Peptides against a protein of PDB entry 3LCN. Designs and how they scored, part 21

Target 1, 96 residues: chain A of PDB entry 3LCN
Amino acid sequence: QYTENLKVIVAEKLAGIPNFNEDIKYVAEYIVLLIVNGGTVESVVDELASLFDSVSRDTLANVVQTAFFALEALQQGESAENIVSKIRMMNAQSLG

## One batch from the design tools (peptide; made by RFdiffusion4, then SolubleMPNN)

Design b2_p13_4_s3 (from b2_p13_4, 4 letters changed)
Fold by OpenDDE base, seed 3:
Structure b2_p13_4_s3 (fold): chain B 96 residues (1-96), chain A 13 residues (1-13)
Amino acid sequence: as target 1 above (96 residues)
Amino acid sequence: KIEEIKKKIEELK
């Protein structure tokens, strides 16, 4: 039910990673598919770390945890637009 | 790595 909104949210989070040269749309789709197919924070981070060894594990963990928090927020009735706005602000405030 | 990701996506759909 929330997969399309979650893809948008995860894409916004990925867009905040400096020097990330992958196709954000497909990476976001992959993360969401891993989650809805039963992935945990740990298993999804492990998968992403195997693909993107140039991105720190902490950064990947932050992205994945944000996705899980966003999914919970959507289920509790928060709008995707509001969640995206929060992430955009956090991206702008993060130090390189 | 886009081709690899695309393949993984299709496997999960």
Scores: peptide ipSAE 0.700, ipTM 0.959, DockQ to the pose 0.974
Fold by OpenDDE base, seed 4:
Structure b2_p13_4_s3 (fold): chain B 96 residues (1-96), chain A 13 residues (1-13)
Amino acid sequence: as target 1 above (96 residues)
Amino acid sequence: KIEEIKKKIEELK
């Protein structure tokens, strides 16, 4: 139900990772698919860590946790636009 | 790694 919005949200989060040169759209899609197919924070982080050794595990965990929190927020009625705005601000802060 | 990710995506669809 919230799959497409979650992809947008995860993509915004991934865009905040410095020097991350993978196709963000596909990575976001993969993360969302892992989640909706029963993945946990731990299992999704493990999968991403196996793929992206150049990204710290902490960074990956932050991305994944953000995705799970965003999904809960969507289910509770928060708009995707509002969630994206928050993430954009957080990205700016982390880069500053 | 995009091709690997694409393959994994198709496996989950």
Scores: peptide ipSAE 0.702, ipTM 0.959, DockQ to the pose 0.972
Fold by OpenDDE base, seed 1:
Structure b2_p13_4_s3 (fold): chain B 96 residues (1-96), chain A 13 residues (1-13)
Amino acid sequence: as target 1 above (96 residues)
Amino acid sequence: KIEEIKKKIEELK
């Protein structure tokens, strides 16, 4: 029931990756689908690493772990808007 | 790689 909010959250996280030349909405949808189909942090990172060899494994792991943390936060009652806002600030800080 | 991702998405839907 959190899949649509999670797509928005993951898209915001992906938007913080410098020089990432992919359609963020489709990549976010793919990540969420992998998770809801039983993916783990490790298996989803492995899949993304095979697709995006120009992005560091650490960066991909950070994106995927953020998705799992965000799902937990949603289940604990945090709003999608609050989660997106925090990620946006983190993206800005990482570019500085 | 958008076409490959689109195909993978449809396989999981």
Scores: peptide ipSAE 0.702, ipTM 0.959, DockQ to the pose 0.970
Fold by OpenDDE base, seed 2:
Order: sequence, then structure tokens, then C-alpha cells
Structure b2_p13_4_s3 (fold): chain B 96 residues (1-96), chain A 13 residues (1-13)
Amino acid sequence: as target 1 above (96 residues)
Amino acid sequence: KIEEIKKKIEELK
């Protein structure tokens, strides 16, 4: 129900990772697919860590947790636009 | 790693 909005949200979060040289759109799609197919924070982080060893596990966990929180927020009625705006602000204040 | 991700995506769709 919220997959397309969640892809946009996750892509925005990924865009905040410094020096992340991957296709953000496809990575976002993959993360969302893992989640809607029953993935947990731990299992999704494990999968991403196996793919992207140049990104810290903490950074990956932050991305994945954000995705789960965003999904909950969407289900509770928050707009995708508001969630994206919050993430943009978080990205801007990140130090790396 | 885009090709590997694409393959994994297709497996989940």
C-alpha cells in the first residue's frame, strides 16, 4: 500500500550517505522489497552489510530503522512529503 | 553492484 512512497523516503535517506557510489533508486527498491517480504531490522541490515562493506553497519542500521519508522508513520497517517522533509533536514545536519 | 541488486530485486518480485 505504501511501497512507492516508502521507496522515495528510503532514497532520500540513502542520498544523505557520504561517498555512497551506488544506484540509490535500486538500493531503495531493494530495501523496501526486503521489508514488505517480512524482513526485520537485523535481517535487512545483515543483507546490506554483505553488499556494502564500505558503509558502516551503524549507518546501514540507521537507514533501515528510518525505513521501518517511516512505514509506521505512513500507516498512522503522516504524509510522505512531511517524512521526506524531515529526512532532508536530518541529512543536512549529518556530519558524515 | 547494480547487476547483483537487480538480480536480487527480481527474485523478490
Scores: peptide ipSAE 0.698, ipTM 0.959, DockQ to the pose 0.979

Design b2_p13_4_s4 (from b2_p13_4, 5 letters changed)
Fold by OpenDDE base, seed 5:
Structure b2_p13_4_s4 (fold): chain B 96 residues (1-96), chain A 13 residues (1-13)
Amino acid sequence: as target 1 above (96 residues)
Amino acid sequence: KIEEIRKKIEELK
């Protein structure tokens, strides 16, 4: 129900990772697919860590936890636009 | 790694 919105949200979070040279849209799609196919925070982080050894496990865990929290927020009625705005602000603060 | 990710996506769709 919320897969497309979640992809947008996860993509915004991934955009905050410095020197990440992968196609963000495809990585976001993959993360969402792992989640909707029954992935847990731990299993999704393990999968991403196996693919992206140049990104710290803590950074990947932060991305994945954000995705799970965003899914809960969407289910509780928060708008995708609001969630994206929060993440964008956090990304900007992290770059400062 | 784009091709690897593409293949993994197709396996889950």
Scores: peptide ipSAE 0.598, ipTM 0.945, DockQ to the pose 0.900
Fold by OpenDDE base, seed 3:
Structure b2_p13_4_s4 (fold): chain B 96 residues (1-96), chain A 13 residues (1-13)
Amino acid sequence: as target 1 above (96 residues)
Amino acid sequence: KIEEIRKKIEELK
């Protein structure tokens, strides 16, 4: 039900990773598919770490945890736009 | 790695 909104949210989070040269749209889609197919934070991080060894495990864990928190927020009635705005602010803060 | 990701996506759909 929230898969499309979650893809947008995860894409925004991925956009904050410096020097990440992968197609963000497809990576976001893959993360969401892993989650809705029963993935856990640990299993999704393990999968991503095997694909993207140039990104730190801590960074990947942060992305994945954000996705799980965002899914819960959507289910509790928070708008996708509000969640995206929060992530944009966090991305901007990480640049400093 | 886009080709690898595309393949994995199709397997999960």
Scores: peptide ipSAE 0.596, ipTM 0.945, DockQ to the pose 0.972
Fold by OpenDDE base, seed 1:
Structure b2_p13_4_s4 (fold): chain B 96 residues (1-96), chain A 13 residues (1-13)
Amino acid sequence: as target 1 above (96 residues)
Amino acid sequence: KIEEIRKKIEELK
Protein backbone atom coordinates (compact mmCIF):
# COMPACT_ATOMS: atom_id res chain seq x y z
CA GLN B 1 0.00 0.00 0.00
CA TYR B 2 1.58 3.24 -1.24
CA THR B 3 -1.48 5.49 -1.12
CA GLU B 4 -0.15 8.11 1.28
CA ASN B 5 3.23 8.40 -0.40
CA LEU B 6 1.53 8.67 -3.77
CA LYS B 7 -0.59 11.56 -2.51
CA VAL B 8 2.56 13.45 -1.51
CA ILE B 9 4.18 12.75 -4.87
CA VAL B 10 1.12 13.82 -6.87
CA ALA B 11 0.82 16.98 -4.79
CA GLU B 12 4.42 17.89 -5.66
CA LYS B 13 3.69 17.40 -9.34
CA LEU B 14 0.53 19.54 -9.17
CA ALA B 15 2.52 22.29 -7.46
CA GLY B 16 4.47 22.71 -10.70
CA ILE B 17 1.40 23.76 -12.70
CA PRO B 18 1.50 27.54 -13.18
CA ASN B 19 -1.57 29.44 -12.00
CA PHE B 20 -3.33 26.30 -10.78
CA ASN B 21 -5.79 27.78 -8.29
CA GLU B 22 -7.07 24.67 -6.53
CA ASP B 23 -6.42 22.94 -3.23
CA ILE B 24 -3.45 20.76 -4.16
CA LYS B 25 -3.99 18.33 -1.29
CA TYR B 26 -7.58 17.57 -2.27
CA VAL B 27 -6.79 17.25 -5.97
CA ALA B 28 -3.93 14.86 -5.18
CA GLU B 29 -6.19 12.79 -2.96
CA TYR B 30 -8.81 12.62 -5.68
CA ILE B 31 -6.31 11.51 -8.33
CA VAL B 32 -4.99 8.74 -6.08
CA LEU B 33 -8.51 7.57 -5.27
CA LEU B 34 -9.35 7.40 -8.96
CA ILE B 35 -6.25 5.30 -9.59
CA VAL B 36 -6.78 2.84 -6.72
CA ASN B 37 -10.41 2.41 -7.80
CA GLY B 38 -9.27 1.11 -11.18
CA GLY B 39 -8.69 4.27 -13.16
CA THR B 40 -6.45 4.28 -16.22
CA VAL B 41 -4.37 7.15 -17.53
CA GLU B 42 -7.10 7.90 -20.05
CA SER B 43 -10.05 7.72 -17.66
CA VAL B 44 -8.35 9.82 -14.99
CA VAL B 45 -7.29 12.44 -17.53
CA ASP B 46 -10.87 12.57 -18.85
CA GLU B 47 -12.18 13.15 -15.34
CA LEU B 48 -9.65 15.88 -14.56
CA ALA B 49 -10.20 17.59 -17.91
CA SER B 50 -13.92 17.80 -17.14
CA LEU B 51 -13.11 19.53 -13.85
CA PHE B 52 -10.21 21.78 -14.86
CA ASP B 53 -10.77 23.06 -18.38
CA SER B 54 -8.30 25.89 -17.75
CA VAL B 55 -5.46 23.34 -17.60
CA SER B 56 -4.32 21.82 -20.88
CA ARG B 57 -5.08 18.16 -21.48
CA ASP B 58 -1.36 17.56 -22.08
CA THR B 59 -0.50 18.99 -18.67
CA LEU B 60 -3.12 16.82 -16.99
CA ALA B 61 -1.86 13.77 -18.86
CA ASN B 62 1.66 14.52 -17.66
CA VAL B 63 0.46 14.69 -14.05
CA VAL B 64 -1.46 11.42 -14.31
CA GLN B 65 1.34 9.55 -16.08
CA THR B 66 3.74 10.77 -13.40
CA ALA B 67 1.46 9.25 -10.77
CA PHE B 68 1.51 5.86 -12.49
CA PHE B 69 5.29 6.01 -12.95
CA ALA B 70 5.69 6.94 -9.30
CA LEU B 71 3.55 4.00 -8.22
CA GLU B 72 5.81 1.66 -10.20
CA ALA B 73 8.91 3.30 -8.71
CA LEU B 74 7.57 2.84 -5.18
CA GLN B 75 6.83 -0.82 -5.90
CA GLN B 76 10.41 -1.25 -7.13
CA GLY B 77 11.80 0.14 -3.89
CA GLU B 78 12.48 3.78 -4.66
CA SER B 79 11.82 6.10 -1.73
CA ALA B 80 9.06 8.69 -1.82
CA GLU B 81 11.64 11.33 -0.89
CA ASN B 82 13.74 10.53 -3.93
CA ILE B 83 10.74 10.63 -6.26
CA VAL B 84 9.62 13.97 -4.81
CA SER B 85 13.12 15.38 -5.31
CA LYS B 86 13.09 14.38 -8.97
CA ILE B 87 9.70 16.02 -9.48
CA ARG B 88 10.87 19.23 -7.81
CA MET B 89 13.80 19.32 -10.20
CA MET B 90 11.49 18.77 -13.17
CA ASN B 91 9.17 21.54 -11.96
CA ALA B 92 12.10 23.95 -11.71
CA GLN B 93 13.35 23.03 -15.17
CA SER B 94 9.91 23.58 -16.71
CA LEU B 95 9.89 27.14 -15.34
CA GLY B 96 13.29 27.92 -16.92
CA LYS A 1 -14.14 23.68 -7.01
CA ILE A 2 -13.21 22.47 -3.53
CA GLU A 3 -16.76 21.42 -2.64
CA GLU A 4 -17.20 19.48 -5.86
CA ILE A 5 -13.89 17.70 -5.34
CA ARG A 6 -14.76 16.98 -1.72
CA LYS A 7 -18.04 15.39 -2.78
CA LYS A 8 -16.30 13.26 -5.40
CA ILE A 9 -13.73 12.12 -2.85
CA GLU A 10 -16.44 11.01 -0.45
CA GLU A 11 -18.13 9.05 -3.22
CA LEU A 12 -14.92 7.07 -3.79
CA LYS A 13 -14.07 6.39 -0.14
Scores: peptide ipSAE 0.598, ipTM 0.945, DockQ to the pose 0.971
Fold by OpenDDE base, seed 2:
Structure b2_p13_4_s4 (fold): chain B 96 residues (1-96), chain A 13 residues (1-13)
Amino acid sequence: as target 1 above (96 residues)
Amino acid sequence: KIEEIRKKIEELK
């Protein structure tokens, strides 16, 4: 039910990673697919770390945890727009 | 790595 909104949210989070030279849309889609197919924070981080060795494991863990928190927030009734806005603020804070 | 990701996505769909 929330997959499309979660893709947008995860893409926004990925956009905050400096020097990330990958297609954000496809990476976001992949992360969401891993989650809805039963992935855990650990298993999804392991998969991403195997693909993107130039991104720190801590950064990947932060992205994945954000995705799981966002999914819970969506299930609790928070709007995708609000979640995206918060992530944009977080991205700006980390880049500043 | 887009082609590798595309392949993995198709496997999960």
Scores: peptide ipSAE 0.597, ipTM 0.945, DockQ to the pose 0.975

Design b2_p13_5_s1 (from b2_p13_5, 5 letters changed)
Fold by OpenDDE base, seed 3:
Order: structure tokens, then sequence, then C-alpha cells
Structure b2_p13_5_s1 (fold): chain B 96 residues (1-96), chain A 13 residues (1-13)
């Protein structure tokens, strides 16, 4: 039910990673699919770490945890637009 | 890694 909105949210989070050269759309889709297929924070981070050697494990963990929190927020009734706006602000602050 | 990720996506669909 929330998969498409979650893809948009995760894509926004990935866009904040400096020097990330992968296709954000496909990476976001992959993360969401891992989650809806029963992945945990640990298992999804492990999978991503095996693929993206150039991104720190802490950064990947931050992305994945954000996805899980966003899913909970969507289920609690928060709009995708609000969540995206928050992430955009966080991205700007972390890169300032 | 685009092609590898695309393959993994299709496996999970």
Amino acid sequence: as target 1 above (96 residues)
Amino acid sequence: LTEEIKKKIEELK
C-alpha cells in the first residue's frame, strides 16, 4: 500500500549522499523490495554494504533506518509530502 | 552496478 510513496521517500534520502554515482531510482526500489520481503535493518544494511563499497556502513544504516521510520510514519497517517520535506531539510543541514 | 541491481529487483518482484 505504501510502497510507491516509500520509494519516493528513500530516493530523497539517497539524494543527500555526496558523490553517490548509482541510479537512485533503482537503489530506492531495491531497498523497498528488501523491506517488504521481510528484511530487517541489519539484513538490508548487510546487503547494501556488499554492493556499495564506496559508501560507509553508517551512512547505509542511516538510509535504511530512515526507510523503516518513514514506513511507520505513513502507517500512522503522515503524508509522504511531509516526510519528503523533512528529509530534504535534513539533507541540506548535513551537507552544510 | 545498475544491471546487477536491476537483476536483483526482478528476483524479488
Scores: peptide ipSAE 0.714, ipTM 0.957, DockQ to the pose 0.975
Fold by OpenDDE base, seed 4:
Structure b2_p13_5_s1 (fold): chain B 96 residues (1-96), chain A 13 residues (1-13)
Amino acid sequence: as target 1 above (96 residues)
Amino acid sequence: LTEEIKKKIEELK
């Protein structure tokens, strides 16, 4: 239902990770699939941490938590565009 | 890790 929008949102969040050298589209899809298959913040973070040694656990947790919050926001009626805009601003702030 | 992730994706679809 919200999976496609969530993929876009997660991709935007991943794009804020400096020096992240993976295909963001695939990683975003994987994260969303983990979530819709019943993953929790903890289990998804654990999975990602096992894959991406170069990314801090805190960063991964931030990505995953953002995904869960975004899903809730979508369910409450917020547009994907608004959520993406917020994330873009946060990315800019974190890199500034 | 692209190929590994692709495999994981297919397993979850």
Scores: peptide ipSAE 0.715, ipTM 0.958, DockQ to the pose 0.976
Fold by OpenDDE base, seed 5:
Structure b2_p13_5_s1 (fold): chain B 96 residues (1-96), chain A 13 residues (1-13)
Amino acid sequence: as target 1 above (96 residues)
Amino acid sequence: LTEEIKKKIEELK
């Protein structure tokens, strides 16, 4: 239902990870698929951690939790554009 | 890891 918007949102979050050398579009799609197939924060983090040694578990957890919160926000009526804007601002602040 | 991720994606679709 909200999978396409969630992919965009997760991609924006991933874009904030410094030196992340993976295709963000595919990683975002994979994260969303794990979630909609019944993944939990812990199980999705475990899966991602097994793939991406270069990214800290805390960073991965932050990405995944953001995805779950975003999904809930979408379901409660918040626009994808608004969520993306918030994440973009947070990314910018984290770099500063 | 692109090809591996692509494979995993297809497995979940």
Scores: peptide ipSAE 0.715, ipTM 0.958, DockQ to the pose 0.977
Fold by OpenDDE base, seed 2:
Structure b2_p13_5_s1 (fold): chain B 96 residues (1-96), chain A 13 residues (1-13)
Amino acid sequence: as target 1 above (96 residues)
Amino acid sequence: LTEEIKKKIEELK
């Protein structure tokens, strides 16, 4: 029930990766699908690392962990708007 | 990697 909001949230997080040369919308959709189909932080990171060699494993792990935290936040009643705003602020403070 | 991602997405839908 939170998949569409989670896609937006994950896309915002991906937008913070410097020089990420992939379609963010599709990558976000893929990450969300992996999660809702039973993926774990480790399994999703492994999948993404196999696809995106130019992105560090730590960066990918940060994206995936953010997605899981965001899903929990949505389930606890936090608005997607608020989560996106927080991620946007974090992106502005992060180097990659 | 767009086409590969598209394929993977369709497999999970």
Scores: peptide ipSAE 0.715, ipTM 0.958, DockQ to the pose 0.978

Design b2_p13_5_s2 (from b2_p13_5, 5 letters changed)
Fold by OpenDDE base, seed 1:
Structure b2_p13_5_s2 (fold): chain B 96 residues (1-96), chain A 13 residues (1-13)
Amino acid sequence: as target 1 above (96 residues)
Amino acid sequence: KKEKIKEKIEELK
């Protein structure tokens, strides 16, 4: 059971989106629910793109792919703290 | 869009 850790991880990734004016906690929860309900990268991106047309499809795809990679990392035994730290670094290094 | 997301979350719970 990795859903709660995944919500934290996805929230950290969303926090890196410039000018994203939505409740990050709710969006993270929604993304995780879509994934555990059988969503794929494509289907989840399609859903998010329909809701947030001000965010590029590439940015949304990056968020969703990060969620799937994080789930794999958790399953392989990596701690949520380590994954969050990596995402924070990625957010800080991202060039606008 | 908070309310819309909340509705969608409830549908999936």
Scores: peptide ipSAE 0.528, ipTM 0.922, DockQ to the pose 0.978
Fold by OpenDDE base, seed 2:
Structure b2_p13_5_s2 (fold): chain B 96 residues (1-96), chain A 13 residues (1-13)
Amino acid sequence: as target 1 above (96 residues)
Amino acid sequence: KKEKIKEKIEELK
């Protein structure tokens, strides 16, 4: 029931990656689909790394971990708006 | 890689 909100959240996180030359909406959708179909942090990172070799594995891991934490936050009752706001702040603070 | 992602998405939907 949180898939659509999670897509928005993941898209916001992806938007913080400098020089990421991919369709953010589609990548976000793909990440969420992998997660809801039973993906783990490791398996989702492996999949993304195979597709986007120009993005560091650490950066991909950060995105995926954020997605899992966001899903847990949603399940615990935090609003999608609050989560997005936090991610925007993190994106602005990022050095790379 | 949009088309490849689209293909993968369709496989999971």
Scores: peptide ipSAE 0.528, ipTM 0.922, DockQ to the pose 0.980
Fold by OpenDDE base, seed 4:
Structure b2_p13_5_s2 (fold): chain B 96 residues (1-96), chain A 13 residues (1-13)
Amino acid sequence: as target 1 above (96 residues)
Amino acid sequence: KKEKIKEKIEELK
């Protein structure tokens, strides 16, 4: 139901990771698929950590938790645009 | 790791 919006949101979050050279769209899609197929924060982080050893586990956990929170926000009626805006600001703060 | 991720995606779709 919210998968497409969630992919956009997760992609925005991933875009904030410095020196992350993977295809953001594919990684976002994979994260969302893991979540909607019953993944937990822990299991999704474990999967991503096995794939991306150059990214800290804390960073991956932050991405995944953001995805779960975003999904909840979408379900509660918050717009994808608003969520993306928040993430963009957070990315800027993290880089600045 | 793009191709590996693609494979994983296809497994879940």
Scores: peptide ipSAE 0.528, ipTM 0.922, DockQ to the pose 0.972
Fold by OpenDDE base, seed 3:
Structure b2_p13_5_s2 (fold): chain B 96 residues (1-96), chain A 13 residues (1-13)
Amino acid sequence: as target 1 above (96 residues)
Amino acid sequence: KKEKIKEKIEELK
């Protein structure tokens, strides 16, 4: 039910990573598919780390944890627009 | 790595 909104949210989070040269739409879709197929924070981070060794494990963990928190927020009734706005603000405040 | 990710996506669908 929340997969499409979650893809948008994860894409916004990925857009905050400096010098990330992958297609954000496809990476976001892949992350969401891993989650809805039973992935955990640890297993999804492991998968992403194997693909994107130029991105720090901590950065990947932050993206994945954000996805899980966003999914919970959606299920609790928060709008996708509100979640995206929060992430956009966090991206803007990040110092590299 | 776009093609590799596309392949992985199709496998999970």
Scores: peptide ipSAE 0.527, ipTM 0.922, DockQ to the pose 0.977

Design b2_p13_5_s3 (from b2_p13_5, 6 letters changed)
Fold by OpenDDE base, seed 1:
Structure b2_p13_5_s3 (fold): chain B 96 residues (1-96), chain A 13 residues (1-13)
Amino acid sequence: as target 1 above (96 residues)
Amino acid sequence: LKEKIEEKIKELK
């Protein structure tokens, strides 16, 4: 139900990673697929860490935790637009 | 890693 919105949200979070040299849309789709297939924060982080050794484990954990928090927010009635806006602001603040 | 990710996506769909 929230799969497509979650892909957009995760993509926005990935866009905040400096020097991330991967297709954001594909990585976001992969993360969401891992989650809907029963992934946990730990298992998804482990999978991503095995693929992207140039990105710190803490950064990957932050992305994955954000995805799970966003899913909870969607289920509680928050709009995808509002969640994306908050993440965009967080991305800007982390670069400052 | 795009091709590898594409393959992993196909496996999960």
Scores: peptide ipSAE 0.518, ipTM 0.926, DockQ to the pose 0.977
Fold by OpenDDE base, seed 3:
Structure b2_p13_5_s3 (fold): chain B 96 residues (1-96), chain A 13 residues (1-13)
Amino acid sequence: as target 1 above (96 residues)
Amino acid sequence: LKEKIEEKIKELK
């Protein structure tokens, strides 16, 4: 039910990673698919770390945890637009 | 890694 909105949200979070050269749309889709197929924070981070060794594990964990929090927020009735706005602000405030 | 990710996506769908 929330997969398409979650893809948009995860894409916004990925867009905040400096020097990330992968296709954000496909990475976001992959993360969401892993989650809806029963992935946990740990298992999804492990999968992403195996693919993107140039991105720190902490950064990947932050992206994945954001996705899980966003999913909960959507289920509680928060709009995708509001969640995206929050993430955009966090991206802008992030250091290095 | 785009091709590899695309393949993984297809496997999950």
Scores: peptide ipSAE 0.516, ipTM 0.926, DockQ to the pose 0.975
Fold by OpenDDE base, seed 4:
Structure b2_p13_5_s3 (fold): chain B 96 residues (1-96), chain A 13 residues (1-13)
Amino acid sequence: as target 1 above (96 residues)
Amino acid sequence: LKEKIEEKIKELK
């Protein structure tokens, strides 16, 4: 139900990772698919860590946790636009 | 890694 919005949200979060050269849309899709197929924070982080050794585990964990929190927020009625705005601000802060 | 991710996505769809 919230799959497409979650992809957009995760993509926004991934866009904040410096020097990340993978296709953000594909990675976001993969993360969301892992989540909706029963993944946990731990299992999704483990999967991503096995793929992206150039990204710190802490960074990956932050992305994944953000995805799970965003999913909960969507289920509670928060708009995708509002969530994206928050993430954009957080990205700017982390880069500053 | 894109091809590998694409393959993984196909497996989950």
Scores: peptide ipSAE 0.520, ipTM 0.926, DockQ to the pose 0.973
Fold by OpenDDE base, seed 5:
Structure b2_p13_5_s3 (fold): chain B 96 residues (1-96), chain A 13 residues (1-13)
Amino acid sequence: as target 1 above (96 residues)
Amino acid sequence: LKEKIEEKIKELK
């Protein structure tokens, strides 16, 4: 139900990773697909870690946990725009 | 890794 919005949200989170050279849209789509197919934080992190050895496991875990929290927020009625705005601000603060 | 991710996405759809 919220898969498309979640893809946008995850993409925004991925955009905050410095020197990330993969296609953000495809990675976001893959993360969301893993989640909606029954993935857990642990299993999704394990999958991503097997693909992206240049990104720390902690960073991947942060992305994945954000996705799960965002999904719950969407289900509770928070707008995708608001969630994206929060993540964008967090990304900017991290770079500062 | 784009091609590999694309294949994985295809498998899950």
Scores: peptide ipSAE 0.521, ipTM 0.926, DockQ to the pose 0.974

Design b2_p13_6_s1 (from b2_p13_6, 5 letters changed)
Fold by OpenDDE base, seed 5:
Structure b2_p13_6_s1 (fold): chain B 96 residues (1-96), chain A 13 residues (1-13)
Amino acid sequence: as target 1 above (96 residues)
Amino acid sequence: SRTEEIKKKIEEL
């Protein structure tokens, strides 16, 4: 239902990770698919940690939790554009 | 590559 918007949102969040040398589009797609197929925060983090051992578990957890919150926000009527804007601002602030 | 690995995982879901 909101999978395509969620992919965009997750991609924006991933873009904030410094030195993340992966194809963000496919990583975002994978995260969303894990979520919609019944993944939990813990199970999705475990899967990602097995793939990306150079990224801290806390960072991965932050990404995944953001995805779950974004999905709920979308379901409650918040626009994808608004969510993306918030994440973009947070990414910029984290770099400062 | 890791990208190819992820692609395969996506296809499995």
Scores: peptide ipSAE 0.564, ipTM 0.929, DockQ to the pose 0.837
Fold by OpenDDE base, seed 1:
Structure b2_p13_6_s1 (fold): chain B 96 residues (1-96), chain A 13 residues (1-13)
Amino acid sequence: as target 1 above (96 residues)
Amino acid sequence: SRTEEIKKKIEEL
């Protein structure tokens, strides 16, 4: 229902990570699948941290928490386009 | 590769 939109949203968030040399499409898909299979913020962060040790845990936590917030926003009726726009603006404003 | 590793993890879910 919301998984495909959530993949797009998570991909946009990942695109804001500097020097992130990974296939964003597949990372986004993996994050969403972990969430829909019962993952928590902590368990998903732990999984990602084991894969991407060059990315800070805080950065990974921010990505994962954004995914959970985005899922809630979608369920509350916010459009995927609006959520993506917000994330894109946040990416542009980020200092680190 | 890292991509193949992630693809494998996706397939396992």
Scores: peptide ipSAE 0.571, ipTM 0.930, DockQ to the pose 0.799
Fold by OpenDDE base, seed 4:
Structure b2_p13_6_s1 (fold): chain B 96 residues (1-96), chain A 13 residues (1-13)
Amino acid sequence: as target 1 above (96 residues)
Amino acid sequence: SRTEEIKKKIEEL
């Protein structure tokens, strides 16, 4: 239902990670699939940590939590565009 | 590759 929008949102969040040299499209897809298949924040973070040991667990947790919050926001009627805009601003602030 | 690994994981879901 919201999977495609969530993929875009998660991709935007991943794009804010400095020196993250992975295919963001596929990573975003994987995260979303883990979530819709019943993953929890903890289980998804554990999975990502096993894949990307060069990224701090805190950063991964931030990505995953953002995904869950975004999903809730979508369900509450917020547009994907608005959510992406917020994340873009947060990315800019974190890199500033 | 890492991408292929992720692709395989995606296929398993």
Scores: peptide ipSAE 0.568, ipTM 0.930, DockQ to the pose 0.796
Fold by OpenDDE base, seed 3:
Structure b2_p13_6_s1 (fold): chain B 96 residues (1-96), chain A 13 residues (1-13)
Amino acid sequence: as target 1 above (96 residues)
Amino acid sequence: SRTEEIKKKIEEL
């Protein structure tokens, strides 16, 4: 029930990656689908690393971990809007 | 294209 909100959240996180020229909508959708189909942080990172070899593994791991934390936050009752706002601030404060 | 590749992966899940 949180899949659509999680897609929005993951898209916001991806938007913070400098020089990331991929279609963010589809990448976010793919990440969420991997997670809800039983993916772990490690397995999802491995999949993304195989697709996006120009993005550092650490960056991908950060995105994936954020998705898992966001899912937990949603389940605990935090609004998607609040989570997006936090990520937006983190994106703005990141070095790059 | 990269987008098409991802779309295919999505459809396979």
Scores: peptide ipSAE 0.570, ipTM 0.930, DockQ to the pose 0.762

Design b2_p13_6_s2 (from b2_p13_6, 7 letters changed)
Fold by OpenDDE base, seed 1:
Structure b2_p13_6_s2 (fold): chain B 96 residues (1-96), chain A 13 residues (1-13)
Amino acid sequence: as target 1 above (96 residues)
Amino acid sequence: SRREEILEKIKEL
């Protein structure tokens, strides 16, 4: 289902954050939980920013927006594997 | 709640 795939996708995105010192699996699960319970980009970013002040708001916004884009892609029929591979490429290309 | 459970796990690390 979409929620489980989205957790994997969000985890891959989080893995690209340099020096992110949190359990990626748990944070990904929390982001997906917030989204499926009616969260918006703004409300989810606000929640994450309150928990992880060591990560910039822009970085958090990028993660959350990626989650929403991924959800749309899944709904359009794109495979989770393809989405993950794109994120891996983006992570590798990031210059920090 | 599930939220509290997740937050607890996150903050344990």
Scores: peptide ipSAE 0.158, ipTM 0.760, DockQ to the pose 0.122
Fold by OpenDDE base, seed 3:
Structure b2_p13_6_s2 (fold): chain B 96 residues (1-96), chain A 13 residues (1-13)
Amino acid sequence: as target 1 above (96 residues)
Amino acid sequence: SRREEILEKIKEL
């Protein structure tokens, strides 16, 4: 269940990236796949950077770090809904 | 399309 919730959470984070014209669902799925198969922040960012050169490395790192923190939060008992709400607020407050 | 290219790359990784 954590993987499915994490996909939703990562998708919400990706949705906050301006001018991101990729399929958010599939990108989120791939990020989660990399994480659950032993990826690190660095290795996942490297993979994403090779696929999405139009997105800054810092932005990708922010997405991936958020995913790792979200996974930890889920494991500590925080609800997916609460995490998604936090991300939505962060997306709304972002200045591009 | 760009989408198809990305999906193909994902499948190959």
Scores: peptide ipSAE 0.152, ipTM 0.747, DockQ to the pose 0.439
Fold by OpenDDE base, seed 2:
Structure b2_p13_6_s2 (fold): chain B 96 residues (1-96), chain A 13 residues (1-13)
Amino acid sequence: as target 1 above (96 residues)
Amino acid sequence: SRREEILEKIKEL
């Protein structure tokens, strides 16, 4: 349950990255896959940086950190819908 | 593996 919700959440976060040319669904799925298989913020960022050199490491770190925070929020009982809404607001606010 | 499958899809896009 958390896995599928997290995929949606991460996809929403990725959608806020300007000029991101990768398939958001697949990248989100990969990030979640890495996390549920024991990845850390550092290891996941390293993996993504090796794949997507067109995206800054800081941006990748922001995405990954958001994913971990979202997972914690889900575990604490916050709805996926609320988390997605917050991310949408963050995306709209960001001027990248 | 699932990882390789996803990586292949990502690389194709």
Scores: peptide ipSAE 0.165, ipTM 0.764, DockQ to the pose 0.123
Fold by OpenDDE base, seed 4:
Structure b2_p13_6_s2 (fold): chain B 96 residues (1-96), chain A 13 residues (1-13)
Amino acid sequence: as target 1 above (96 residues)
Amino acid sequence: SRREEILEKIKEL
């Protein structure tokens, strides 16, 4: 029920990764797909790491953890817009 | 599968 919002949120997080040249929308969709089908932080990171060797495991873990936290936030009633805003700010901070 | 479809799309771009 939160899949579409989660896709947007994950996409925002992915957009903060420098030199990430994959289609953000598709990657976000895949991450959400893995999560809603029972994936764990560990299993999703493992899957992504196998696909994107140019991205560090730490970076992938950060993305995935953010996704899980965002899902929890959505379930607790926080708006997608608010979550996206937080991520955008974090992306800006990470980029210097 | 849905997974393979998405992976294919990711790799095509």
Scores: peptide ipSAE 0.160, ipTM 0.762, DockQ to the pose 0.123

